# Peptides against a protein of PDB entry 4X86: the designs that were tried, part 52

Target 1, 56 residues: chain A of PDB entry 4X86
Amino acid sequence: EGPQLLLSEAVSRAAKAAGARPLTSPESLSRDLEAPEVQESYRQQLRSDIQKRLQE

## One batch from the design tools (peptide; made by RFdiffusion4, then SolubleMPNN)

Design b2_p22_4_s2 (from b2_p22_4, 9 letters changed)
Fold by OpenDDE base, seed 2:
Structure b2_p22_4_s2 (fold): chain B 56 residues (1-56), chain A 22 residues (1-22)
Amino acid sequence: as target 1 above (56 residues)
Amino acid sequence: LSEQVGQAIVEELLRRGLMELE
């Protein structure tokens, strides 16, 4: 649940920053966030962003 | 950092029609 919770929080914050809101129920959104491609995207972005921060 | 990390996911969700821009 740890990584999944972090992902959901990251998405929520990013959505607010982008002015986006869900069109589906929270349950449906949670299922979508469990998709392999989404999980991989999260991993890649996390790594990339950490690297960027290290370069600052 | 959290917003940045989630950006690509939000973009994908928008593309899939699971989110919309206000």
Scores: peptide ipSAE 0.479, ipTM 0.883, DockQ to the pose 0.590
Fold by OpenDDE base, seed 5:
Structure b2_p22_4_s2 (fold): chain B 56 residues (1-56), chain A 22 residues (1-22)
Amino acid sequence: as target 1 above (56 residues)
Amino acid sequence: LSEQVGQAIVEELLRRGLMELE
């Protein structure tokens, strides 16, 4: 819902910035983004990046 | 910030072959 929407938007923007495009359907991509390891990676990266921003 | 976080995910998706660079 909330975090998932934020993740999908973050991925979309990052993909555009990197010039990357999905090789799977949007539905398949959504399933991949819902994988526990991906969700955890997002959480950890978000936490780390926020901490770094606060230390700047 | 959200874009920076998304970069790590995109890199993972590229590694898994779920995305490609244009």
Scores: peptide ipSAE 0.473, ipTM 0.881, DockQ to the pose 0.586
Fold by OpenDDE base, seed 1:
Structure b2_p22_4_s2 (fold): chain B 56 residues (1-56), chain A 22 residues (1-22)
Amino acid sequence: as target 1 above (56 residues)
Amino acid sequence: LSEQVGQAIVEELLRRGLMELE
């Protein structure tokens, strides 16, 4: 699936692991996930974690 | 890995008040 779905799935799984729940509508959440700073955080975390896995 | 890559985003959403901890 596309990057947007991967991001939403990553957020969903991480939220579950952290015991976090949304306080906004799905539409508002989707809008916020499109913010540049959120997208950059995802990119950085993904790159970092992949690199860590490759070095294990 | 999916939980790991989402952690930074969840933290950002918590910071923005878009999520809360149960």
Scores: peptide ipSAE 0.480, ipTM 0.882, DockQ to the pose 0.596
Fold by OpenDDE base, seed 3:
Structure b2_p22_4_s2 (fold): chain B 56 residues (1-56), chain A 22 residues (1-22)
Amino acid sequence: as target 1 above (56 residues)
Amino acid sequence: LSEQVGQAIVEELLRRGLMELE
């Protein structure tokens, strides 16, 4: 339930919703998801989405 | 919530060619 798991789960669910599939191996994907810029984007989206939910 | 939060990440992965739309 750590941040990395949350990120991977968010990506997985969003990909499914969008009908997207990985083109790389799970290992490569995991490596890419560990990139600082990707994780920062996740943080920002999480914050933004929570704020939106609170405003609903 | 998870789908919404992950949307921007998926878009980035698509842009990088690490993911594709079915």
Scores: peptide ipSAE 0.479, ipTM 0.883, DockQ to the pose 0.602

Design b2_p22_4_s3 (from b2_p22_4, 9 letters changed)
Fold by OpenDDE base, seed 2:
Structure b2_p22_4_s3 (fold): chain B 56 residues (1-56), chain A 22 residues (1-22)
Amino acid sequence: as target 1 above (56 residues)
Amino acid sequence: LSDAVGRAIVERLLAEGRLERE
C-alpha cells in the first residue's frame, strides 16, 4: 500500500486505541492527512523509527 | 512502527483540537 493508506490506517488505529474521534468531519481530517508534506513527514518518521529500533 | 507514528500524530491532533477523546 502507498503512504496515503499507511498514514490513514496508522492514524485510524491509533485514534481507536486512544478512544479519540474527530471534532471535525472524518473527511476533513482525511483530506488534511493527504497533504504531500504530511505524507513525506510520515515516511521520514517511519524510516527514522526503523533505524532507531535497529540500533536498540 | 506505523502504530508509534500514528500515536504521535493522534497526540498532535488532540493538542490541536482536531480530535477529542471519548
Scores: peptide ipSAE 0.510, ipTM 0.890, DockQ to the pose 0.679
Fold by OpenDDE base, seed 3:
Structure b2_p22_4_s3 (fold): chain B 56 residues (1-56), chain A 22 residues (1-22)
Amino acid sequence: as target 1 above (56 residues)
Amino acid sequence: LSDAVGRAIVERLLAEGRLERE
């Protein structure tokens, strides 16, 4: 529901679709995705993409 | 929308060596 869950779910779905696996442990990757700067960048990218689509 | 962002992140992680395609 929150940005962290949306990010992890988006990455998980995309990785599965691409047949990609983490080279580090899944837990390590999850911790990296939970970093505040990563979460904020995802939120901004999501907002930006929505705005761009609405302006098309 | 979220899928597009997810795909972009996956490609970045692949490039960084954090993910690998099987």
Scores: peptide ipSAE 0.508, ipTM 0.890, DockQ to the pose 0.695
Fold by OpenDDE base, seed 1:
Structure b2_p22_4_s3 (fold): chain B 56 residues (1-56), chain A 22 residues (1-22)
Amino acid sequence: as target 1 above (56 residues)
Amino acid sequence: LSDAVGRAIVERLLAEGRLERE
């Protein structure tokens, strides 16, 4: 899957686990998550997390 | 891994007022 789906799926699962919901429509939030800067942040955080786990 | 990142993003979205806890 592409980064968009991975990000949206990760956020969706985490939100549900936290009992959190969008203040707007889910579609609006999904659209916001498609922003390039958000996707880049996700990529960086994922990479950082991998590196941290490898160093444990 | 993705779940951990997802949690971090959710916390950010909560802080930004894009999400709310039920």
Scores: peptide ipSAE 0.512, ipTM 0.890, DockQ to the pose 0.644; fails the geometry check
Fold by OpenDDE base, seed 5:
Structure b2_p22_4_s3 (fold): chain B 56 residues (1-56), chain A 22 residues (1-22)
Amino acid sequence: as target 1 above (56 residues)
Amino acid sequence: LSDAVGRAIVERLLAEGRLERE
């Protein structure tokens, strides 16, 4: 829940759009995306991008 | 927004060899 869900959804949509599939197991990929530093980076990136758009 | 970030992540995962394009 939270950034975890949003991140997984974003990656899933982007992967489908790119026609990409995991070379590792989907579970391994999900586990990597659950890393705290990854989730925090995602949250910060979203906030930063929103702020930048508002300044345009 | 989330889609743009998702795309960036996918590109990184492709570069790392964790994803492959069909």
Scores: peptide ipSAE 0.507, ipTM 0.890, DockQ to the pose 0.701

Design b2_p22_4_s4 (from b2_p22_4, 8 letters changed)
Fold by OpenDDE base, seed 5:
Structure b2_p22_4_s4 (fold): chain B 56 residues (1-56), chain A 22 residues (1-22)
Amino acid sequence: as target 1 above (56 residues)
Amino acid sequence: LSDEVGRAIVEALLAAGRLELE
């Protein structure tokens, strides 16, 4: 899966678990998650966290 | 692990007023 799908899926699962919903609209949230900088940050964080886990 | 990152993003979105808790 691409970073966008991974991000949206991760956020969707986390939001459901937390009982959170979009304050503006689902469309606005999707737009926020489509931002390149957000996707890149997610990718970097995921990679970093994986590396941290591997070192434990 | 992706869920952990997802949780962090959800927290950030809550703080930014993009999400609300039910």
Scores: peptide ipSAE 0.517, ipTM 0.885, DockQ to the pose 0.682
Fold by OpenDDE base, seed 2:
Structure b2_p22_4_s4 (fold): chain B 56 residues (1-56), chain A 22 residues (1-22)
Amino acid sequence: as target 1 above (56 residues)
Amino acid sequence: LSDEVGRAIVEALLAAGRLELE
């Protein structure tokens, strides 16, 4: 649940910052974020970004 | 850091028609 919470919170904050809102429902968006491929992409991006920052 | 990833996801969701800009 940890990565899922981080993803949902990150997306929530980013959406607010961008002025974006769900076209359907918050529940539908949650299901999108719960998709395994999305969560895996998030994990990989997070890992990659951490590595990039450490290399700066 | 997570916000940067969040922005990438938001961009993808916008492109996919899951989100819209206000």
Scores: peptide ipSAE 0.519, ipTM 0.886, DockQ to the pose 0.644
Fold by OpenDDE base, seed 1:
Structure b2_p22_4_s4 (fold): chain B 56 residues (1-56), chain A 22 residues (1-22)
Amino acid sequence: as target 1 above (56 residues)
Amino acid sequence: LSDEVGRAIVEALLAAGRLELE
């Protein structure tokens, strides 16, 4: 799976777990998640969190 | 791990008014 799919899946699972739902259309949400800055943030967070876990 | 990142994004989306809590 590509990074975009991983991001959308992670958000979807987290939203469901939190009982959150889109206020806009799911398509609009997907579009938001496709924003380059969001995807870069996801990549950075993932890397950072991995590093944190390795230090535990 | 990905779920943890997902949670952070969900929080941001809630704050941004893209998501709402049921």
Scores: peptide ipSAE 0.518, ipTM 0.886, DockQ to the pose 0.671
Fold by OpenDDE base, seed 3:
Structure b2_p22_4_s4 (fold): chain B 56 residues (1-56), chain A 22 residues (1-22)
Amino acid sequence: as target 1 above (56 residues)
Amino acid sequence: LSDEVGRAIVEALLAAGRLELE
């Protein structure tokens, strides 16, 4: 799976766990998740979290 | 791990008014 699919799946699971739902259309939410700054933040956080866990 | 990142994104989306709590 690519990073976009992993992000959307992670967000979907987290939203359900938190009892959250979109205020806008699913298409609008998808566009939000496709924003370059969001994609880059996800990549960086994933990398950082992996490194932290490896050192723990 | 992915769920942890997902939770952070959900919190940001809630703060941005893109998601709401049921």
Scores: peptide ipSAE 0.517, ipTM 0.885, DockQ to the pose 0.674

Design b2_p22_5_s1 (from b2_p22_5 with R8A E15A K18R I20R)
Fold by OpenDDE base, seed 5:
Structure b2_p22_5_s1 (fold): chain B 56 residues (1-56), chain A 22 residues (1-22)
Amino acid sequence: as target 1 above (56 residues)
Amino acid sequence: ELDPVAVAIVEELVAAGRMRLE
């Protein structure tokens, strides 16, 4: 679950910065983050971002 | 640097009532 861990950490950082707190259980939040469209989009962006940074 | 996808997810979760802003 490499991608899920990376996403959860990124969401945690973003939530902290925004002052946002979960209203649902950790399990419910996990389900939200496990949505296929979210996971795939994040994976693609992560790859793109890494490539971009390596080329800078 | 904040991840823009993560930021968008937080915004969507707030809009959906699964997160709240303090």
Scores: peptide ipSAE 0.578, ipTM 0.916, DockQ to the pose 0.586
Fold by OpenDDE base, seed 4:
Structure b2_p22_5_s1 (fold): chain B 56 residues (1-56), chain A 22 residues (1-22)
Amino acid sequence: as target 1 above (56 residues)
Amino acid sequence: ELDPVAVAIVEELVAAGRMRLE
């Protein structure tokens, strides 16, 4: 799966845990999460996290 | 475990008025 799906799932889990609910449409939220800078940042973090785990 | 980046994003979305804590 791509970073987009991983991010959306991770955000969904975090939001649920925090009791946070969207105030915008699902489409608007998706657009927020699809911002290039957000997606690239998450991809980099994901890679970094994997690397950290491999080095443990 | 929760993704710390995802948590930070939720916080930002709340701050931006895209989400609300209940």
Scores: peptide ipSAE 0.578, ipTM 0.916, DockQ to the pose 0.621
Fold by OpenDDE base, seed 2:
Structure b2_p22_5_s1 (fold): chain B 56 residues (1-56), chain A 22 residues (1-22)
Amino acid sequence: as target 1 above (56 residues)
Amino acid sequence: ELDPVAVAIVEELVAAGRMRLE
């Protein structure tokens, strides 16, 4: 649940920065973000980013 | 700073017609 919440927040920030707005329902957007490959990629990126920050 | 994975997701969602650029 943690990673999913972080992803949704990260996507929200990225969308706002790009001026992008959803054309689908919040539920549909959630389904798009719940794709296994998307979740795994984000998990890996999050871990990598944390590791990098800890080493800085 | 922006999450590069999140940025890529937004780009794909726009390309897929799930989001639009204002």
Scores: peptide ipSAE 0.581, ipTM 0.916, DockQ to the pose 0.597
Fold by OpenDDE base, seed 1:
Structure b2_p22_5_s1 (fold): chain B 56 residues (1-56), chain A 22 residues (1-22)
Amino acid sequence: as target 1 above (56 residues)
Amino acid sequence: ELDPVAVAIVEELVAAGRMRLE
């Protein structure tokens, strides 16, 4: 499971929690999530979250 | 616990018309 799979899973969970449903194709959604700025932001957040959890 | 980046992405996707809140 790479960062992209983790992001898609996190987005899926957030969407379900918010009651949000896709209006575009799964391919379009995947393309949106593949944007480099999105991937980098998630990588940084993941690192930060891990550090926070380890320090709890 | 929800991922804050994922939540922000969902909000942006809704604003962009790629998702709809029900």
Scores: peptide ipSAE 0.580, ipTM 0.916, DockQ to the pose 0.605

Design b2_p22_5_s2 (from b2_p22_5, 6 letters changed)
Fold by OpenDDE base, seed 2:
Structure b2_p22_5_s2 (fold): chain B 56 residues (1-56), chain A 22 residues (1-22)
Amino acid sequence: as target 1 above (56 residues)
Amino acid sequence: ELDPVAVAIVERLVAEGRMELE
C-alpha cells in the first residue's frame, strides 16, 4: 500500500480492533483522513517515531 | 501492534459521535 493509505489503514485497523464502526458517512471519514495536510503530518510523525525507536 | 496515533483518532471519533463501539 502506498503512503496515501497509511493513515486510513492504520485507523481502519485500530477501529476494527476496538470494534468501532462509523456512525456517519464512511466516505466522509475517508476524505478527512486523506486530506493532504493530515497525511503529511502523519508521515512526519511516523518518521519521527521510527527514528526514535531506532535510537533506543 | 496498533498505531497510537490511529488509536487516538478512533477515540476522538467515538467522542465526536462519528464512530460507535460495538
Scores: peptide ipSAE 0.551, ipTM 0.916, DockQ to the pose 0.650
Fold by OpenDDE base, seed 5:
Structure b2_p22_5_s2 (fold): chain B 56 residues (1-56), chain A 22 residues (1-22)
Amino acid sequence: as target 1 above (56 residues)
Amino acid sequence: ELDPVAVAIVERLVAEGRMELE
């Protein structure tokens, strides 16, 4: 799904900014990011942020 | 601008020992 790709990219950026590097497999991280509750939360956040910006 | 959800995920991953801070 679209949000998955955007989320993985966002997590990569955040990790880099924090100086964090993975200690576990990429598959483990992918599974975590694919969790439905995480995906939905991210979708809601993006939607909310976009709507707020459109009202500015 | 960092994504707050992404930041929270990184924090959790570090707390769980799945990521480390350099």
Scores: peptide ipSAE 0.556, ipTM 0.915, DockQ to the pose 0.609
Fold by OpenDDE base, seed 3:
Structure b2_p22_5_s2 (fold): chain B 56 residues (1-56), chain A 22 residues (1-22)
Amino acid sequence: as target 1 above (56 residues)
Amino acid sequence: ELDPVAVAIVERLVAEGRMELE
């Protein structure tokens, strides 16, 4: 697994835990999750979240 | 523990009809 798969894997784990499955094109969903701006935002959110936890 | 951002995304996708709950 690489950095590009962090969000998709997190969503996959959450979906499985919730018993959720795609209703629309899985390729369309994958494209949305693979969007560079989405992935970068997610990375920044993770970094910020980790930093907050380290400060607690 | 599940990623809260990922959980929120799944919730939105279900609400938008792009995912369904079993």
Scores: peptide ipSAE 0.550, ipTM 0.916, DockQ to the pose 0.658
Fold by OpenDDE base, seed 4:
Structure b2_p22_5_s2 (fold): chain B 56 residues (1-56), chain A 22 residues (1-22)
Amino acid sequence: as target 1 above (56 residues)
Amino acid sequence: ELDPVAVAIVERLVAEGRMELE
């Protein structure tokens, strides 16, 4: 899977694990999670978190 | 393991009424 699926995939997994399901338009939710700026921000956060862990 | 950021997002979505727990 490409980096553009990181956030949506992570949220999907978390939601499934918690037994959570969309109450609003699933398309709207997907669009929000697939927004390029959001995905890039998440990727950067993920990278930063990994780097922090490596420095511990 | 689950991504803590993703978990927090799910919590927010539930709080905002965009998601519900079964």
Scores: peptide ipSAE 0.548, ipTM 0.916, DockQ to the pose 0.665

Design b2_p22_5_s3 (from b2_p22_5 with R8A E15A K18R I20E)
Fold by OpenDDE base, seed 5:
Structure b2_p22_5_s3 (fold): chain B 56 residues (1-56), chain A 22 residues (1-22)
Amino acid sequence: as target 1 above (56 residues)
Amino acid sequence: ELDPVAVAIVEELVAAGRMELE
């Protein structure tokens, strides 16, 4: 559940910064963020970004 | 620092009508 928590936190922060709010239920939003392609892509990008930073 | 992937997701959610800008 690590990736889900990280993504939800990141999306929450981004939404606040943009002044965006959900038009759907929290459950619906969670479902959107739990999409496999979204979760896996985010995990991979996060891992890659961290590795790049460690090598700088 | 904002997560660029998260920003892109917010943009997509707005475009899809699942979020709105205030």
Scores: peptide ipSAE 0.536, ipTM 0.906, DockQ to the pose 0.599
Fold by OpenDDE base, seed 1:
Structure b2_p22_5_s3 (fold): chain B 56 residues (1-56), chain A 22 residues (1-22)
Amino acid sequence: as target 1 above (56 residues)
Amino acid sequence: ELDPVAVAIVEELVAAGRMELE
């Protein structure tokens, strides 16, 4: 899956676990998650976290 | 296990008024 799908899935799981629900439309949430800075940040952190785990 | 980055994003979305806790 692409980073967008991975992020949306991860956020969905986290939100449900926390009992959080969107206050905006699904489209608005998608726009928030599709923001370039969010996507890049997530990609970088995900890569970093994986590398850390592999080195442990 | 939950993705800590995703958890942080949910936290930010709540803080930004995009999500609410039930």
Scores: peptide ipSAE 0.537, ipTM 0.907, DockQ to the pose 0.607
Fold by OpenDDE base, seed 3:
Structure b2_p22_5_s3 (fold): chain B 56 residues (1-56), chain A 22 residues (1-22)
Amino acid sequence: as target 1 above (56 residues)
Amino acid sequence: ELDPVAVAIVEELVAAGRMELE
């Protein structure tokens, strides 16, 4: 799923680092992460990060 | 290194009561 899988992985890592855990079902959390503004923002960041790496 | 967007999302989810800090 590309960005979606990367996002879920990144969120999982961040949550563990912060000691955070879900209070809702996994399905509800997935729905939250599927919000269009969240997905688009992450896509843009991913693109930007790749471009920066290529120019380094 | 942590993904800054992911960190922000966790913060928002905690603020929204969808996640809790242990």
Scores: peptide ipSAE 0.537, ipTM 0.906, DockQ to the pose 0.589
Fold by OpenDDE base, seed 4:
Structure b2_p22_5_s3 (fold): chain B 56 residues (1-56), chain A 22 residues (1-22)
Amino acid sequence: as target 1 above (56 residues)
Amino acid sequence: ELDPVAVAIVEELVAAGRMELE
């Protein structure tokens, strides 16, 4: 599972839990989540989280 | 449990007018 799918799934779960819905088209939302800075940040966070777990 | 980074992203998307709370 790649970072894109992990992020989209995580955002979907968070949005549903908060009762949030997209105001833009699904395609526009996908583009927002696929922005390079967002994807890279999430990748780094995911890596960091894994490293934290390994150090526990 | 919810991903705190994902929660922050939802918050930002709402602030940016990309999402709204029902």
Scores: peptide ipSAE 0.536, ipTM 0.907, DockQ to the pose 0.627

Design b2_p22_5_s4 (from b2_p22_5, 6 letters changed)
Fold by OpenDDE base, seed 2:
Structure b2_p22_5_s4 (fold): chain B 56 residues (1-56), chain A 22 residues (1-22)
Amino acid sequence: as target 1 above (56 residues)
Amino acid sequence: ALDPVAVAIVEELVAAGRMERE
């Protein structure tokens, strides 16, 4: 499928790979990660990281 | 595929006591 840039999904996948699980309510964590401002910050950081790597 | 930003966030969540490694 197309690129997945949703923070909640990305963190979920990374957590599974690391063998990590939420200690707090999974729903509470998801709610925090789904906040629009958090998602936008994530998108910007991801794009910035990619750009830096392409310029190296 | 994992992205480095998400991986770093998991590390921060573990450090903050929001997640733990099994």
Scores: peptide ipSAE 0.580, ipTM 0.913, DockQ to the pose 0.689
Fold by OpenDDE base, seed 3:
Structure b2_p22_5_s4 (fold): chain B 56 residues (1-56), chain A 22 residues (1-22)
Amino acid sequence: as target 1 above (56 residues)
Amino acid sequence: ALDPVAVAIVEELVAAGRMERE
């Protein structure tokens, strides 16, 4: 599995835990994950997490 | 265990109006 599939699965689990669901189809959700604001958030969180790990 | 990055993405998707909470 590639990162996209792993992320999609992780998002699905997180969404379920949060009681959240897509306003459109799951296929549209995949497209939504490509939205600039989402991608930027992902990048920022990833960078932050890596930095934290390096500081441990 | 939940992926914290995935959790953040869900929050962003909700904030962006792409997802809704029940």
Scores: peptide ipSAE 0.572, ipTM 0.912, DockQ to the pose 0.534
Fold by OpenDDE base, seed 4:
Structure b2_p22_5_s4 (fold): chain B 56 residues (1-56), chain A 22 residues (1-22)
Amino acid sequence: as target 1 above (56 residues)
Amino acid sequence: ALDPVAVAIVEELVAAGRMERE
C-alpha cells in the first residue's frame, strides 16, 4: 500500500507497531496531529520525500 | 506498510516525552 496521507493515522499505526503510547494527554496529542497546519506540513513533506526518492 | 516519516515522528515524540514505549 501507499504512504499514509493523514498524519494522525500514520502516527497512530507507527506508535502501535512500536509499542508506544502517549504520556501527556492522548486527546491533546491527537488534536495537535490533526491540526490543519500540521497536516498540511506533513503532506508537503510526504510529497517532498516522494520527489527525492524519484530523483535517486 | 508503515510510513517511515511517521515512524521517525514517533521516535521524536518518545524523545520529547510525549510518548513512551511499553
Scores: peptide ipSAE 0.574, ipTM 0.912, DockQ to the pose 0.748
Fold by OpenDDE base, seed 5:
Order: C-alpha cells, then sequence, then structure tokens
Structure b2_p22_5_s4 (fold): chain B 56 residues (1-56), chain A 22 residues (1-22)
C-alpha cells in the first residue's frame, strides 16, 4: 500500500478514537492529507519513530 | 493500535479548525 492509504487509514482510526469529525468535506480533508509534502513527511516521521523504538 | 503520528495529526487538524472533537 502507498503512503496515502496508510496515512488516511491511520488518521481515520485516530479521529474515531478521539471522537473527532471533519469540519470540511471528507474529500477535501483527504486531498490535503494526500499532498506530496504531507505524504513524504508522514513517511519520514513513521520511519524515524520506528527506528527510535527499535533502538530502545 | 493507534499511530502516534496520526494522533498528533488529528490534534493539529482540530487546532487548525479542520476537525472538531465531539
Amino acid sequence: as target 1 above (56 residues)
Amino acid sequence: ALDPVAVAIVEELVAAGRMERE
């Protein structure tokens, strides 16, 4: 799966747990989350966090 | 298990007025 799918699913789960709902259309939010810079940032953060945890 | 990065993103989206906590 691509990072867009991973991010969208992760955010969906987190939002549900937090009881949060989008104030804009779900489509607009998804589009913003799928932006290349956001997608790459998420991928890097995820990788970094995993690496940190593996070293602990 | 929740993704801590995703959790932080939700908090950011709420703070930015893109999401609202019920």
Scores: peptide ipSAE 0.577, ipTM 0.914, DockQ to the pose 0.635

Design b2_p22_6_s1 (from b2_p22_6, 10 letters changed)
Fold by OpenDDE base, seed 4:
Structure b2_p22_6_s1 (fold): chain B 56 residues (1-56), chain A 22 residues (1-22)
Amino acid sequence: as target 1 above (56 residues)
Amino acid sequence: MRVVSDEEIRAIGLEAYRQELQ
C-alpha cells in the first residue's frame, strides 16, 4: 500500500547524516522529491536494480 | 557542512533509500 519510506524523507535523512546541503534549498528540493511521479520513478529504478541483483 | 549539487544529493538519497528498503 504505497512506499514504506518516502523518497523525500530518505534524501533528507541521508543529506543530514552526510553533512551535505543541496545547492537548491532543502525546502525546494524536498518539494520536488515529494512529487508522486518522481518518487515512483526512483522506486521503479530501485526495484529494477534489486531484481537484477536477485537474478545474479 | 558542505554544499553539493542536487544530483549528488539525489544520489546520496537513493543509496539511503536502497538501504532502507533492503
Scores: peptide ipSAE 0.332, ipTM 0.803, DockQ to the pose 0.519
Fold by OpenDDE base, seed 3:
Structure b2_p22_6_s1 (fold): chain B 56 residues (1-56), chain A 22 residues (1-22)
Amino acid sequence: as target 1 above (56 residues)
Amino acid sequence: MRVVSDEEIRAIGLEAYRQELQ
């Protein structure tokens, strides 16, 4: 299989790198992002963004 | 450290996700 990246892990790393913390707790946000339906939504958004860029 | 909305955190994460998958 190809390389896989968990959305929750990517968000956690990015937030830390940006020095940003959510208004809610980081733990609560991580739990929300670990839901498979949420990760799928982000994957779809990524796909859509790529397609839009190719059409510009 | 800066406190931001969950929406802004999600936006930051989406950009990072995009970079890792491309």
Scores: peptide ipSAE 0.333, ipTM 0.802, DockQ to the pose 0.483
Fold by OpenDDE base, seed 2:
Structure b2_p22_6_s1 (fold): chain B 56 residues (1-56), chain A 22 residues (1-22)
Amino acid sequence: as target 1 above (56 residues)
Amino acid sequence: MRVVSDEEIRAIGLEAYRQELQ
């Protein structure tokens, strides 16, 4: 149950692929992104963006 | 390896997240 892809995992993978690291440690950032409210916020933004594109 | 702000990292991740879920 829940989203297929965790936000924390997506961010970690993308950062590594881009050759970028945060000012904070990757571990600390991952911990912060594991918060359910952060995950939900990003999900809502994604859903909103998709809806906007479909309306155009 | 380049160091960027946490905001930039989140932006990179959000775009990847969008690409995976669309």
Scores: peptide ipSAE 0.331, ipTM 0.802, DockQ to the pose 0.511
Fold by OpenDDE base, seed 1:
Structure b2_p22_6_s1 (fold): chain B 56 residues (1-56), chain A 22 residues (1-22)
Amino acid sequence: as target 1 above (56 residues)
Amino acid sequence: MRVVSDEEIRAIGLEAYRQELQ
């Protein structure tokens, strides 16, 4: 349990580390992912996935 | 460097995000 990152930051960091570039420019993608409602949706989905795995 | 779909890039980021939350 580390400090929580912004979704946009996580995507940017991971993409760079993986040597991957999106079809949509990084800037445009980041702008979309910076929307708080989008981040919250991802966070909730992620939490749900974790909970499901813990129940397996 | 490789070009990937926006869906794949989100998946990569989501996995990284998952690791940070755990």
Scores: peptide ipSAE 0.330, ipTM 0.800, DockQ to the pose 0.490

